# Ledger of designs, part 28: peptides against a protein of PDB entry 1IK9

Target 1, 211 residues: chain A of PDB entry 1IK9
Amino acid sequence: MERKISRIHLVSEPSITHFLQVSWEKTLESGFVITLTDGHSAWTGTVSESEISQEADDMAMEKGKYVGELRKALLSGAGPADVYTFNFSKESCYFFFEKNLKDVSFRLGSFNLEKVENPAEVIRELICYCLDTIAENQAKNEHLQKENERLLRDWNDVQGRFEKCVSAKEALETDLYKRFILVLNEKKTKIRSLHNKLLNAAQEREKDIKQ
Target 2, 207 residues: chain A of PDB entry 1IK9 as posed
Amino acid sequence: MERKISRIHLVSEPSITHFLQVSWEKTLESGFVITLTDGHSAWTGTVSESEISQEADDMAMEKGKYVGELRKALLSADVYTFNFSKESAYFFFEKNLKDVSFRLGSFNLEKVENPAEVIRELIAYALDTIAENQAKNEHLQKENERLLRDWNDVQGRFEKAVSAKEALETDLYKRFILVLNEKKTKIRSLHNKLLNAAQEREKDIKQ
Target 3, 195 residues: chain B of PDB entry 1IK9 as posed
Amino acid sequence: MERKISRIHLVSEPSITHFLQVSWEKTLESGFVITLTDGHSAWTGTVSESEISQEADDMAMEKGKYVGELRKALLSVYTFNFSKESAYFFFEKNLKDVSFRLGSFNLEKVENPAEVIRELIAYALDTIAENQAKNEHLQKENERLLRDWNDVQGRFEKAVSAKEALETDLYKRFILVLNEKKTKIRSLHNKLLNA

## One batch from the design tools (peptide; aimed at target 1 I181 L184 N185 I191)

Design b2_p14_2_s2 (made by RFdiffusion4, then SolubleMPNN; from b2_p14_2, 9 letters changed)
Fold by OpenDDE base, seed 1:
Structure b2_p14_2_s2 (fold): chain B 211 residues (1-211), chain C 211 residues (1-211), chain A 14 residues (1-14)
Amino acid sequence: as target 1 above (211 residues)
Amino acid sequence: as target 1 above (211 residues)
Amino acid sequence: DWEEKLNKEIEEIE
């Protein structure tokens, strides 16, 4: 089961933060359980897949688009833009929400809730879920932080090896060329010496022919 | 201000999860605000630095050690070991907690709490803090995950460059040797040719002298 | 060792 808790402001009680819990299996489209609380009272309702389909049909909206709007309204909390307005009557237990566009507001959905007999249990369970989520997220953060530190060390190690490899390659090339030039110069000197000996021998032979 | 919420079980109400909020400035030693709730009622108390010092003195415990035990008791929640036992009387508003060792249990601290007139506000604020903490932790998780993905890419890039550098170094060495051997063999051939010319010239000169 | 190979090739040419 998936769960999301969001804070909402009700039009009827704008000074009191309410909490909207939505719980569902796999997809919101299959239905969900909605719980509303003000920290004293709680109200719950179950919304079936058939009710979601009926609300989509009543709105003449494609079901996937409608479920997408439900997800934004019910799971995102009050985004900074009052795009979604929440209404609840404690007397009728009727919950409805509207999407507010620039020039048009329309009802997006409505649900009948029931007042919970033991709201303290619902509130405790909600707080427990929040604390569990905090603990899980903290454990994940600590794991990711340790992994980041590991990856950074591993990166530094490879970077250092790479820099050493570059320097070693340049040094090797320079050394090999220096040694090569030395050997070539020695062979060039030997060739020059042999050419001079040939020239001298030819000059001596020309002298011997000229007596 | 720092804050920690933990779930605790009271000896008086072991079937009902209670929540212990502790709020403090910088260090727990400077004093703290404690709030207890069962999701219906709330109780709060302020513990001063002087009260902490007095409790440490009454226990004949070094203050730093005492504050360390307070931190474990009040901020860690119920660890898997019932090392800390929490007691609260709703009638007297007296909160006390004990450290349970194998052979000895001792009172670690006691506080007078006051019943909050508007527990719903305290509960709402507590839930708000939990939701804020979840949002902050989620944002941190998303950031750390993106950083991990970046570091992994950067590591793979440097590793690939390093492997290419190693291979290029080995290839460079082999290529330079092959080229060097070719040039040396050419020079060796030239030297041999020049020696043969010198030998022939010497033999011809010896013939001309005998002639 | 590359140095040993180079030295050997130098000696064979000498």
Scores: peptide ipSAE 0.026, ipTM 0.843, DockQ to the pose 0.222
OpenDDE base, seeds 2, 3, 4, 5: peptide ipSAE 0.024, 0.025, 0.025, 0.026; ipTM 0.843, 0.843, 0.844, 0.843; seeds 4, 5 fail the geometry check

Design b2_p14_2_s3 (made by RFdiffusion4, then SolubleMPNN; from b2_p14_2, 7 letters changed)
Fold by OpenDDE base, seed 4:
Structure b2_p14_2_s3 (fold): chain B 211 residues (1-211), chain C 211 residues (1-211), chain A 14 residues (1-14)
Amino acid sequence: as target 1 above (211 residues)
Amino acid sequence: as target 1 above (211 residues)
Amino acid sequence: SIFEELEKEIEEIE
């Protein structure tokens, strides 16, 4: 079961933050349970897949698009843009919400809720869920932090090895060239010496022929 | 202001989860505000630094140790070990808690609470705090996740560069040696040719002398 | 090592 709690403002009670809990199985399209509370009273309703389909049809909206709007309205909370307006009558237990666009406002959905007999249980369960969610998120945060620290160590280790490899490559090249130059110079000297010996021998032979 | 909400079980109402909120500035030692709620009623009390000091003295406990016990009792929630027992009388508004050890139980602290006139405000604020904490922790988790993904990419990039550097070092060494061998072999051939010319010249001279 | 082989090949020229 998936759940989302959001804070909403009701048009009728704008000074009192209300909490809207939506609970569903796998997808919001398959239906959901909606719970509204002001921290004293609670109201709950179940919305079926058939009701969602009917509302989409009544709106002449494609079901996936309609469910997408439901998700934005009911699961996002009142974002700063007040694109969704929430209305609830405690007397009739009628909950409805509207999408407000620049030039058009339209009802997106409506639900009959029932007043919960024991709102304290609903409120306690809601707080428990929040505390459990906090604990789970803290554990995830701690895990991610430890993983981050590991990845940073691993990066530093490879970076240090890479820098050593670069330096070792440059040192190797320099050393090889130095050694090669030394050897080549020795061979050049030997070639020069042998050429001089040949020249001298030829000159001596030319002297010996000239008596 | 720092805050912690924990779920507790009262000895008098073990079937009803209660929520214990503790709010403080910087350190619990400087005093705190305690709020108890069952999701219907709320009770609040303020504990001063002087009261904390007095309780520590009455217990003949070092203040830092006492505050450490308060932190475990009031901020950890009822861990599975039921080391701390919480008691509250709704009639007297007297809250006290005990530390239970194997052979000894002792009162750790006691507070007079006051019933909140509008518990719904306290409950709404508590839920708001939980929702805000969830949102903050989610944002931290998303940030850490993105950072971990970045670090992983950075690690892969450096690792790939390192492997290329190793391969390039080996290739460089091999190429340099091949080039050096070619040049050295040319010089060797030239030296050998010059030596042979010298030997031939010497042999011809020795033939000319024997003639 | 290729260096030792190179050195040996150098000594053989001597």
Scores: peptide ipSAE 0.020, ipTM 0.840, DockQ to the pose 0.414
OpenDDE base, seeds 1, 2, 3, 5: peptide ipSAE 0.020, 0.019, 0.018, 0.019; ipTM 0.841, 0.840, 0.839, 0.840; seed 3 fails the geometry check

Design b2_p14_2_s4 (made by RFdiffusion4, then SolubleMPNN; from b2_p14_2, 7 letters changed)
Fold by OpenDDE base, seed 5:
Order: structure tokens, then C-alpha cells, then sequence
Structure b2_p14_2_s4 (fold): chain B 211 residues (1-211), chain C 211 residues (1-211), chain A 14 residues (1-14)
């Protein structure tokens, strides 16, 4: 089961934050349980897949689009743009919400809720879920932080090895060229010496012919 | 102001989760506000720095150690080891908690609470804080996840550059040696040719003398 | 090492 809690404002009680809990299995389209609370009283209702389909049909809206609107309205709370307006009568236990567009507002859905006999239990369970979610998110944050620190160390280690490899490549090239030049110069000197010996031998032979 | 909410169990109501909120400025030692709720009623009390000091003195405990125990008791909730036991009388509004050690249990502290007139407001604010904390932690998680993905990409990029550098170093060494050997062999051949010319010139001169 | 081999080949030239 998935769950989302949102803060909402009721048109009838704009100064009192209400909490809207939605619980569902796998997809919101398959139906959901909605719970409303003001921190003192609670109301719950079950919305079936057939009711969702009927509301979509009554609105002449494609079901997938309608479910998309339900998801935005019920799971995101009233976004900063007041795109969704929530209404609830404590007397009738009738909950309905509207989508406000620039030129048109329309009812998006309506639910009959039932007053919970023991609202304190629902409120306690809701707070427990919030605390559990905080703990889970904290553990995830700690894990991600440690992993980031590990990755940063690993990056620094490879970077340092890379810099050493670059420097070693440049040093190797320079060293090999220096050594090669030395050896070539030695061989060049030996070639010059041998050429001079050959020239001297030729000059001596030319002197011996001239007697 | 810092705040921590914990779930606790009261000795008098072990089947009902209670919530213990502690709020403080900078350090717990400077005093704190404690709030207890069962999701229907709420009780609050203020504990001053002087009361904390007096409780430490009455216990003959060093203040820093005592504050350390308060932090464990009040901010961690009843850990899985039931090391801290919480007691509250709804009639007297007297809250006290005990530390349970293997051989000794002792009262760690006691507070007079006052019943909150509007518990729903306290409960709503507590739920709001939980939802805000969840949202903040989710944003932090998303940030850390993106940073983790960035660091992993950066590591892969440097690793790939490092591997290319290693391969390029090995290839450079091999290529330079091959080129050097070729040039040296050319010079070696030239030296051998010059030596042979010198030997031939010497042999011709020896023939001319015998003639 | 390749350098030692190179040096040996050089010494054999001398």
C-alpha cells in the first residue's frame, strides 16, 4: 500500500490546516482510501475503481486524464497556485474539490466521508507514519552522504594517479630523447673519427705516389 | 530553535503511542519546552536552565553528563532496550522518567506539565512540522542523489582518461624504442662500412709495399 | 629493460 499525506485548506475553515491522507494499492486508478483530519476529528472514505470511472464519465473526461487530475489534487495538496479548492461539510460529511482554471472552475470529484469514532488513533497512526518516513529519509540521506564521500575520495585517488601518469609520460619521453641523443652523438663521433682515418690514409697514399 | 519529536510509551497507557516533542534554543542545557500528546489531548511544560542544574545537583550528577542523559531520554525516545521509562499522570499533569540499568533504576527527571486548552492546534502544528521535515529531507535526498550521479560520471571520465594515459605511455615507450633501434642500426651499418673501407685501404697499402 | 638491450646492441657496435 502507498500513502501520501498533504496539508490542505478547506473553504469553510481557511485558518485551520487540515491533513488529507490518501492510501492506495499500486495505482490510484484501482481506488483509494481518503482520510481527512483537523487534529481533533477525523473522517474517512473509500473510493472504488468504479466510482473513479463513473466520475470520469460524468465529467466526459478520459479516465487516465481524470486520474492524473486526482493525483495532482489529492497527493500534491493545494499547490501554491490554488488550482485545487477543497470543500468539506462536517454536518453532511460531504467532501468535494474543484479545479480552478483561469476562465472555468469545475468540480473534480466528491466523496462521502464517515466520521471516525476514534480520531486519536487515526491521528497517532498518521504521526507514526510521518516519524517513520522521517527516519527512513534520514537513513537514506546518511547513506547517500557516505556514498558521496566515498565517490569523492575515489575521484581524488584516480585524479592523483592520472596526474602522476601524465607527468611520468612526459618525463619518460624527455628521458628517452636525452639518452638517445647521447648515444647518437657517440656514434656520430665514431663515424667522424673513422672518416678522418680514411681521409688520412688516402692522403698518405697520395704522398707515396708523388717520388 | 531546534525540535525533536519522539514516540514514547507511558507506563499507564502502554498500548497507546504518545508523542514527546522537545524544543530548545541552541543547547538542551539552556532549557527546553516539552510537549506530550496522545493525538487527542496535549500537555506542555517549560524546563529552565536552573531546573536542569538543580535536577543534576539533586542527583549528584555532573551537569554535562546529566544533559547527556536528558538528550538520550527525551530526543531518542524509548530506544529498543527500554532504558528509559516514561510516566505521566493525566490527573496531576506530572511527567517523570526513569533510567533503567541492570541493577538500578532511578528517576532521571520530572516535569509539571499543563494541559493545553486547544490540543488540536498543537497536533496540527506537530503534523505540519513532520510534513515540512519530510519535504526538506526529500529535497536533500534528491540533491544528494544528483550529486552522487555527478560524482560517478566524473569518476568514470577520469578513469577513462587515466586508462588512455597508461596505454599511451606504454605505446609511446614501445614506439620510441622501435624508432631508436632503427636509427641506431643505420649508424651501426655505417660504422661497419667505414671500418671495412679502412681495412681494405690498409691491405692495399701492404700489397703496394710488397710489390 | 629495452634500454639495457639497446645499450648492449650499442656496446656490440664498439
Amino acid sequence: as target 1 above (211 residues)
Amino acid sequence: as target 1 above (211 residues)
Amino acid sequence: SLFEELNKEIEEIE
Scores: peptide ipSAE 0.021, ipTM 0.841, DockQ to the pose 0.336
OpenDDE base, seeds 1, 2, 3, 4: peptide ipSAE 0.020, 0.019, 0.020, 0.020; ipTM 0.842, 0.841, 0.841, 0.842; seed 2 fails the geometry check

Design b2_p14_3 (made by RFdiffusion4; failed a check: the pose's geometry)
Pose (drawn by RFdiffusion4):
Structure b2_p14_3 (pose): chain A 207 residues (1-76, 81-211), chain B 195 residues (1-76, 83-201), chain P 14 residues (1-14)
Amino acid sequence: as target 2 above (207 residues)
Amino acid sequence: as target 3 above (195 residues)
Amino acid sequence: AAEDAETMAELEAA
């Protein structure tokens, strides 16, 4: 059981703002209840599933395509106009294309006996919605703060692992260098003794 | 300018639900407007910064402590009474085995209730719209942080596993380069022996 | 310093 409460402007009353409340079960296609209120009175109407299928046929439209038009227009490049007569309780709306507009929907609403009850329920629904949302935003705020920390934690764990690696690498190399260079000292020593021995043989050949 | 709309029940009409709307600027301490509505009529009252502090005196409470009680009672066990004939509104606090009048307001019937009701409904719809947008922004940030975390965690796994492969990998190379030095030393020694 | 640099070059080549 879903609903949408939207504000709308009627052509015959661009001064005051009205409110449209549409409620259904699962899908618009199965039918819906529509209520119009100016904050004092309320007018209500119903549209059955069969009435929707028939209206789509009379409009030469694919049924789902027609319901799509109803969703854009009633549940808030597509321009729509709304008219209402308090004298007749007739409510209709048209889609305004280029130089060509057409009747998209018409409802004979009935003035409600208990406007206050309807208005109170509507406001109550809105306040419940505001409430459910805040609870959700709070739950997400906490999850947000948890992740901001869980990242900072691991980020630090990362920097430490890297820093530890660098300290260990330089530590190993330092030991290596020492051993390798000691050997090189031996090589240079041996290499030079050899040379010396070569120069000695060379001197015996020459004298 | 902020506001809070609460659903309440009056003692003289537990059947019907009323709505209490409280509006202010910065803090209730500087005064506020309170509106009561049953969806048909509406009653309003203004409470100045001067009246509030005045009440804080009659009670001998710090203006802060007193405003605190109002916040709990008016912005949502608290009891509410209203007489449509006198437009007098008062509310009490109920503790274990006692109750006491906490405050009152002389409200006045509003001339155009529909206007007030329309503005109240409009505010609620805007609030719903704003809140739904924020639920999206925070929802995405929750996603970005989830991804960013997996990234770094992966970097950590890779980094730690590298630090553990370092001693073994570097020691092999060192053996290789070292064995080369020794060979040279042996060959030199062998040459020296030649001579 | 030049012998240490050469030793480092040999470690990097290995």

Design b2_p14_3_s1 (made by RFdiffusion4, then SolubleMPNN; from b2_p14_3, 8 letters changed; failed a check: the pose's geometry)
Amino acid sequence: SEEIKEIQEELEKA

Design b2_p14_3_s2 (made by RFdiffusion4, then SolubleMPNN; from b2_p14_3, 8 letters changed; failed a check: the pose's geometry)
Amino acid sequence: SKEIEEIKKELEKA

Design b2_p14_3_s3 (made by RFdiffusion4, then SolubleMPNN; from b2_p14_3, 8 letters changed; failed a check: the pose's geometry)
Amino acid sequence: SSEIEEIKEELEKA

Design b2_p14_3_s4 (made by RFdiffusion4, then SolubleMPNN; from b2_p14_3, 8 letters changed; failed a check: the pose's geometry)
Amino acid sequence: SKEVEEIKEELEKA

Design b2_p14_4 (made by RFdiffusion4; failed a check: the pose's geometry)
Pose (drawn by RFdiffusion4):
Structure b2_p14_4 (pose): chain A 207 residues (1-76, 81-211), chain B 195 residues (1-76, 83-201), chain P 14 residues (1-14)
Amino acid sequence: as target 2 above (207 residues)
Amino acid sequence: as target 3 above (195 residues)
Amino acid sequence: EEEDKLRELADEAF
C-alpha cells in the first residue's frame, strides 16, 4: 500500500496551491484512489484496473505506456496541465506537446463529507514519513562515522607496516655492506701483492 | 527559522488527533509561535522573549532550565488541554503519583485556517524531499568509504606480506654477491701460489 | 638490479 502526496497548480486557481494524494497497491495499473485538497475541503475519486485498461484503449495507447504517462503526471520534456471545477467536481489534466495538447485523464471527484479527517490523516502520513527518514539518516550517519574511523585506523596500520619495512630494509643492507666491503679489502690486498710479484719477475728478466 | 510539528491528543477529545506546530528563530529562548490545528480550524499564539523570561521568574527557574522543560513538552509523559470556547491551552507534566501544570497559552482562532493548513502540509512535503536527498548523499558516501577502506586494507595486506618476504629475498642476493667475492679471493690466492 | 646496487654501494663505501 503506497502513496504519493504532491502539490499542484490548477489553471483556474494559480493563486492558491492544492495538494494531490494518490494511493495504490503494488502498481497504478491495478487501480488507484485520488484525493484533491485545498486545506479546507477534499474531493475523492477512484479508478479501477478495468477503467485504466479501457481508457488506454480509447486513447490509442499501449496500456503500460499509458500507466507511465499517469505516473509522470500524477506521482510527480513532459509538460502537464491540471484543471478542476469546484462547481462540478470534475478534474482533468492534459499533456502539452508542441502546439498540440490532449486530454490525458479525467475524473469525476466527489466532495468529501469529512474533509478534516482526510486532511489530518494526510498530515499524519507526512509526519510519519519525516520520522522514518530521520531514523534512517541517523543510522547512516553513524555508519558513516564508523567507516571514517575504521579507515583512519587501518590507514595508520598501513603507514606503520610500510615504515617498518623501510627500517628493516636499511638495517639488512647496512650489515651486508660491512661484510662485502671487508672482502673487498682482502681482494685489493691480494691483487696488489700479485702485481708486486709480477714486477719482481719482470726485474729478474731485465737484469 | 526552525519548526517542529507534533501530533498530540487533547484530554477533552482523545478520539481526534491534533497537530501542534512550534516555530522559532535560533532558540525558543528568544520567543516562539505556537499553532494548534485539527485540520479544519487553527489557533495561534506568540510567546515573546520577554514573556518567556518572565515565566522563568514566576517559577524561580533559570531561563535555561525552564526553556528546557518547554522543549521536552512542546517539541516532542506530557498532558495537553484545550478549550475551543476559551482558546486557553495548557499542558502538564505527569510523574509517579503526581502531576502539575507546566504552562499555558492564550491562543486566538486564526481567520484563514486553510492557509495555515496548506503551509503546514507544504512544509512537510519539502522536509520529506530534503530528507530523501540527504539519505542519498549519505548513502553514496557510505559506499565511497566502503570502497576506500577495502583499498587501503588491500594495501595493508600487500605491505605486511612484503615485509615478511624481505629478509629471505635480500639474504639470497647477498649470498650471491658474496660468493662472487670469495671466488675472486680464491683465484687471487691461487695465483699468488703459482708464483 | 639489487645485486648491482649492492656492488655500487660497496664501491662507494669502500

Design b2_p14_4_s1 (made by RFdiffusion4, then SolubleMPNN; from b2_p14_4, 11 letters changed)
Fold by OpenDDE base, seed 2:
Structure b2_p14_4_s1 (fold): chain B 211 residues (1-211), chain C 211 residues (1-211), chain A 14 residues (1-14)
Amino acid sequence: as target 1 above (211 residues)
Amino acid sequence: as target 1 above (211 residues)
Amino acid sequence: SIEKELEEKVEKSL
């Protein structure tokens, strides 16, 4: 089961933060359980897949788009841009929420909630879930941090090897050319020496023919 | 202000998860505010730095060690190894906790708590803090994940450059040797040719003298 | 010497 807890403000009690829990299996489209609490009382309602489909049809909205709006409203809470307005009557146990567009507000959904007899249990379980989520996220953060440190070390190691390889390539080229020049100069000197010996031998022959 | 919320089990109510909030400024040693809740009622107490010092002295424990034990007891909750036992009387508002060693339990600390008149406000604030902590941790997780992906790309890029540099170094060495061999072979051929010309010239001179 | 090793590599290539 997936779960999201969000803080919301009710139009009837704007000074009191309420908490909206939504729980679902696999997808929000399959239906969900909604729980509302003010930290003292709790209210619960179940929304079926058929109710979601009916609400989408009644709104003349494509089901996937409607579920997308439900997801924004119910799982994001009142985002910083008052796009969703939440209403709840403790007397009627009727919960409804509206999407506020520039010129028009429209009801996005409504649910009948039932007052929970033991709200403390619901609140305790909600706090437990928050604490579990914190612990899981902390463990993930520690893992990601250690992995970042590993990746950074590995990057520094290969970077240092790469720089050494670049320098070693340049040094190799320079060294090979220096060595090659030495050997070539020796061979050039031998060629010059042999050429001079041939010239001298030819000059001596020309002297011997001229007596 | 720093804050930690932990779940604890009270000896008097082992079936009901309680939540222990500890709030402090900079260090737990400077004193702290403790809040206990069962999701319906809340109790608060303030522990001063002087009380912490006095408790450490009364226990004949070094202050830093005592604060270290307080930190384990109050901030870790009942860890999975029942090392700390928590007791609370709703009638006396007396909270105390013990450290369980193999052969001895000893009282680690005790606090007089006061019942909060509006527990719902304390519970709402506690849930708000949990939700804020979840959001902060999620943002940190997303940041660390993006950074891991960046570091992995950067590592792959430099690794690929390094492998190309290694291959290019080996190819350079091989290519330079091949080029050098060609030039040296040309010079060796010239030396051999000149040597043969010298030998022929010497043999012709020896014929001319014998004739 | 490296010169000799270069010369020997050249001689083996001949």
Scores: peptide ipSAE 0.019, ipTM 0.839, DockQ to the pose 0.683
OpenDDE base, seeds 1, 3, 4, 5: peptide ipSAE 0.018, 0.018, 0.018, 0.019; ipTM 0.839, 0.839, 0.839, 0.838

Design b2_p14_4_s2 (made by RFdiffusion4, then SolubleMPNN; from b2_p14_4, 10 letters changed)
Fold by OpenDDE base, seed 1:
Structure b2_p14_4_s2 (fold): chain B 211 residues (1-211), chain C 211 residues (1-211), chain A 14 residues (1-14)
Amino acid sequence: as target 1 above (211 residues)
Amino acid sequence: as target 1 above (211 residues)
Amino acid sequence: DIEEKLEKEVEKAS
């Protein structure tokens, strides 16, 4: 079961923050349980998949689009101010909400709720869920923080090894070339020396033939 | 102002989860506001630094140690089961809590609370704080997740560059030595050829002199 | 740069 609690403002009681809880199984389309509270009273209703389909049909809206609007209205929390208007009658227990566009406002949905006899139990359970969610999010946050610190260390270690590898490659190349040039020059010098000895021997032979 | 909400069980009402809110400025030692609720009624009290000091003195406990115990009792949430026992009289509005050790239980502190006239306002504000905390923790969690994904990419990139650098260093060394040996062998062959020419010239001169 | 120098020295040695 998935659950979302949001704060909403009712048109009839704009000074009193209300809390809208929606609970559903996997998808909101399959139906949901809605709970409204003002911190004193609570009201609950169940919305079926058939009711969602009927509301979509009554609106002449494609079901997937309608469910998308329900998700925005009921799960977004206070989205941008004034996009959704919530209405509730404590007398009739009739909850409805409207989507406010610049040029058009329309009723997006309506639900019959029932007054909860023991609202304190619903409120306690709601607070428990919030506290449990905080604890879970804190544990995830601490885990991600530790993982971030680990990855940063690992990055620094590899970066330092990479920089050492680059420097070692350049140093190796430079040393190998220096040694190569030294040996090559020694061999070039020996070749030059041998050529000079050969030229001298040829000149001496030419002198000996000329008596 | 710092704030912590925890769920507690009262000895008098063990079946009903209560919520203990503690609010303080920077340090719990400087005093705090305590609020207790059962989701229907609420009770609030202010505990001063002087009262904390007096309770520490009455217990013959060092103030820093006493504040450390207050922090564990009041802020830990439900710590390990049964370490702290909470008591509250709705009639006297007297709240007290005990630390339970294996061989000794002792009263750790007591507070006079006042019944809140409008508990719904306190409950709504408490739920708002929980929802705001959830939203803040979610935003932090999303940020840490994105940072983790970034660091993982950066680590993979540097690791891949490091592996390429290692391979390139080994390939460079091998190629340089191969080329060096080829050139060295060519020069050694030229030296051998020049020595043979010099020996032949010397042998011809020795024949011409004996002639 | 150093590879190019070795190639030039190898070419001059060739």
Scores: peptide ipSAE 0.022, ipTM 0.840, DockQ to the pose 0.164
OpenDDE base, seeds 2, 3, 4, 5: peptide ipSAE 0.018, 0.017, 0.019, 0.020; ipTM 0.840, 0.839, 0.841, 0.841; seeds 2, 3 fail the geometry check

Design b2_p14_4_s3 (made by RFdiffusion4, then SolubleMPNN; from b2_p14_4, 11 letters changed)
Fold by OpenDDE base, seed 2:
Structure b2_p14_4_s3 (fold): chain B 211 residues (1-211), chain C 211 residues (1-211), chain A 14 residues (1-14)
Amino acid sequence: as target 1 above (211 residues)
Amino acid sequence: as target 1 above (211 residues)
Amino acid sequence: SIEKELEERVEKEL
C-alpha cells in the first residue's frame, strides 16, 4: 500500500490548513482511499477503478492522462502555482477539486466523503505514518551519507594511486633512458678504441713495407 | 528553534498512542516547551532552565547527565527497550515519566501541563511540521543520491584512467627494453666485427714475418 | 650492477 499526505487549502476555509491523505495499492489507477482532516474532524471516501475510468470518459480524457492529473492534484496538494483549487462541504460531505489554467478552470474530480466517527484515531494513525516516514527517510539519509563518505575515500585512494602511477611512469622513462645512455656510451667508447687499434696496426704495417 | 515529536504510550491509556512534542532553542538545557496530544486534545507546558537545574539538583544528578536523560526520555519516546514509562492525568494535567532499570525505577521528571483551548490548531501545526520535515528529508535524500551517482561516475573515470596508466607503464617498459636491445645488438655486432678485423690483421702480420 | 644484469639479459636473448 502506498500513501501520500498533502496539505491543502479549502475555498470554504482558507485560514485552516487541511490534510489530504490518499492511499492506494500499486497504482492510483486501480482506485484509492481519500481522507480529509482539519486536525479535529476527518472524512473518508473510496474511489474505485471504475469510477476513475468513468470520470476519465466523462471528461473525454485518456485514462493515463487523467490519472496523471489526479496524481498532481491529490498527491502534490496545493502545488507551488495554486493550479488546483479544493472545495469541501461539511454539510453534504462533497469534496471536489478544480484545475485552474490561465483561460480555463475545470472540475477534475469529485468525491462523496463520509464523516469518520473517531477522527482522533485517523489523526493518530496519520501522525504515526508521518513519524514512521521521517524515521525511514532519516535512516536512508544516514546510509546515503555514509556511502558518500565511502565513495569519496575510495575516489581519493584511486586518485592517489593514479597520481603515483603517472609519476612512476615518467620516472621509469627517465631512469631507463639514463641507463640506456650509460650502456650506449660504454659501447661507443669500445668501438672507438677498436678503431684506433686498427688504424695503428695499419700504420705499423705501412712502416714495415717501406726498408 | 529545534523540535522533536515522538510517539509515547501513557500508563493510563496504553491503547491510545500519544504524541509528545518537545521544542527548544539551541540546547534542551536552556529550557523547552512540551506538548502532549492524543489526536483530539492537546496539553502544553513550559520548562525553564531553572526548573531543569532544580530537578537535577533534587535528583543529586549532574546537570549535563540529567539533560542527557531528559533527551533520551523526551526526544526518543518509548525507546526500543521500554526504559521510559510515561504517565499523565487529564484531571490534574500532571505529566511525569520514569526510568525503569532492572532493579530500580525512578521519576526522571514531571511537568504541569495546561489544556490547549484549540487542540486542532496544535495538531494541524504538528502535522505541518511533520510534512515539512518529510519534504526536507526527501530533498536531502535526492541530493545525496545524485551526489552518490556523481561520486561513482568520478570513481569509475579515475579507475579507468588508473588502469590505462598501469597498462601504459608496462607497455612503455616493454617497448623501451625492445628498442634498447635492438640498438645494443647493433653495437655488439660492430664490436665483434672490429675484433675479427684485428685478429685477421694480426694473423696476416704473423705470416709476413714467417715469410 | 644493473648494467651487467641488463647486458646479461640481452646476452640470453641473443
Scores: peptide ipSAE 0.018, ipTM 0.839, DockQ to the pose 0.551
OpenDDE base, seeds 1, 3, 4, 5: peptide ipSAE 0.018, 0.018, 0.018, 0.019; ipTM 0.839, 0.839, 0.839, 0.839; seed 5 fails the geometry check

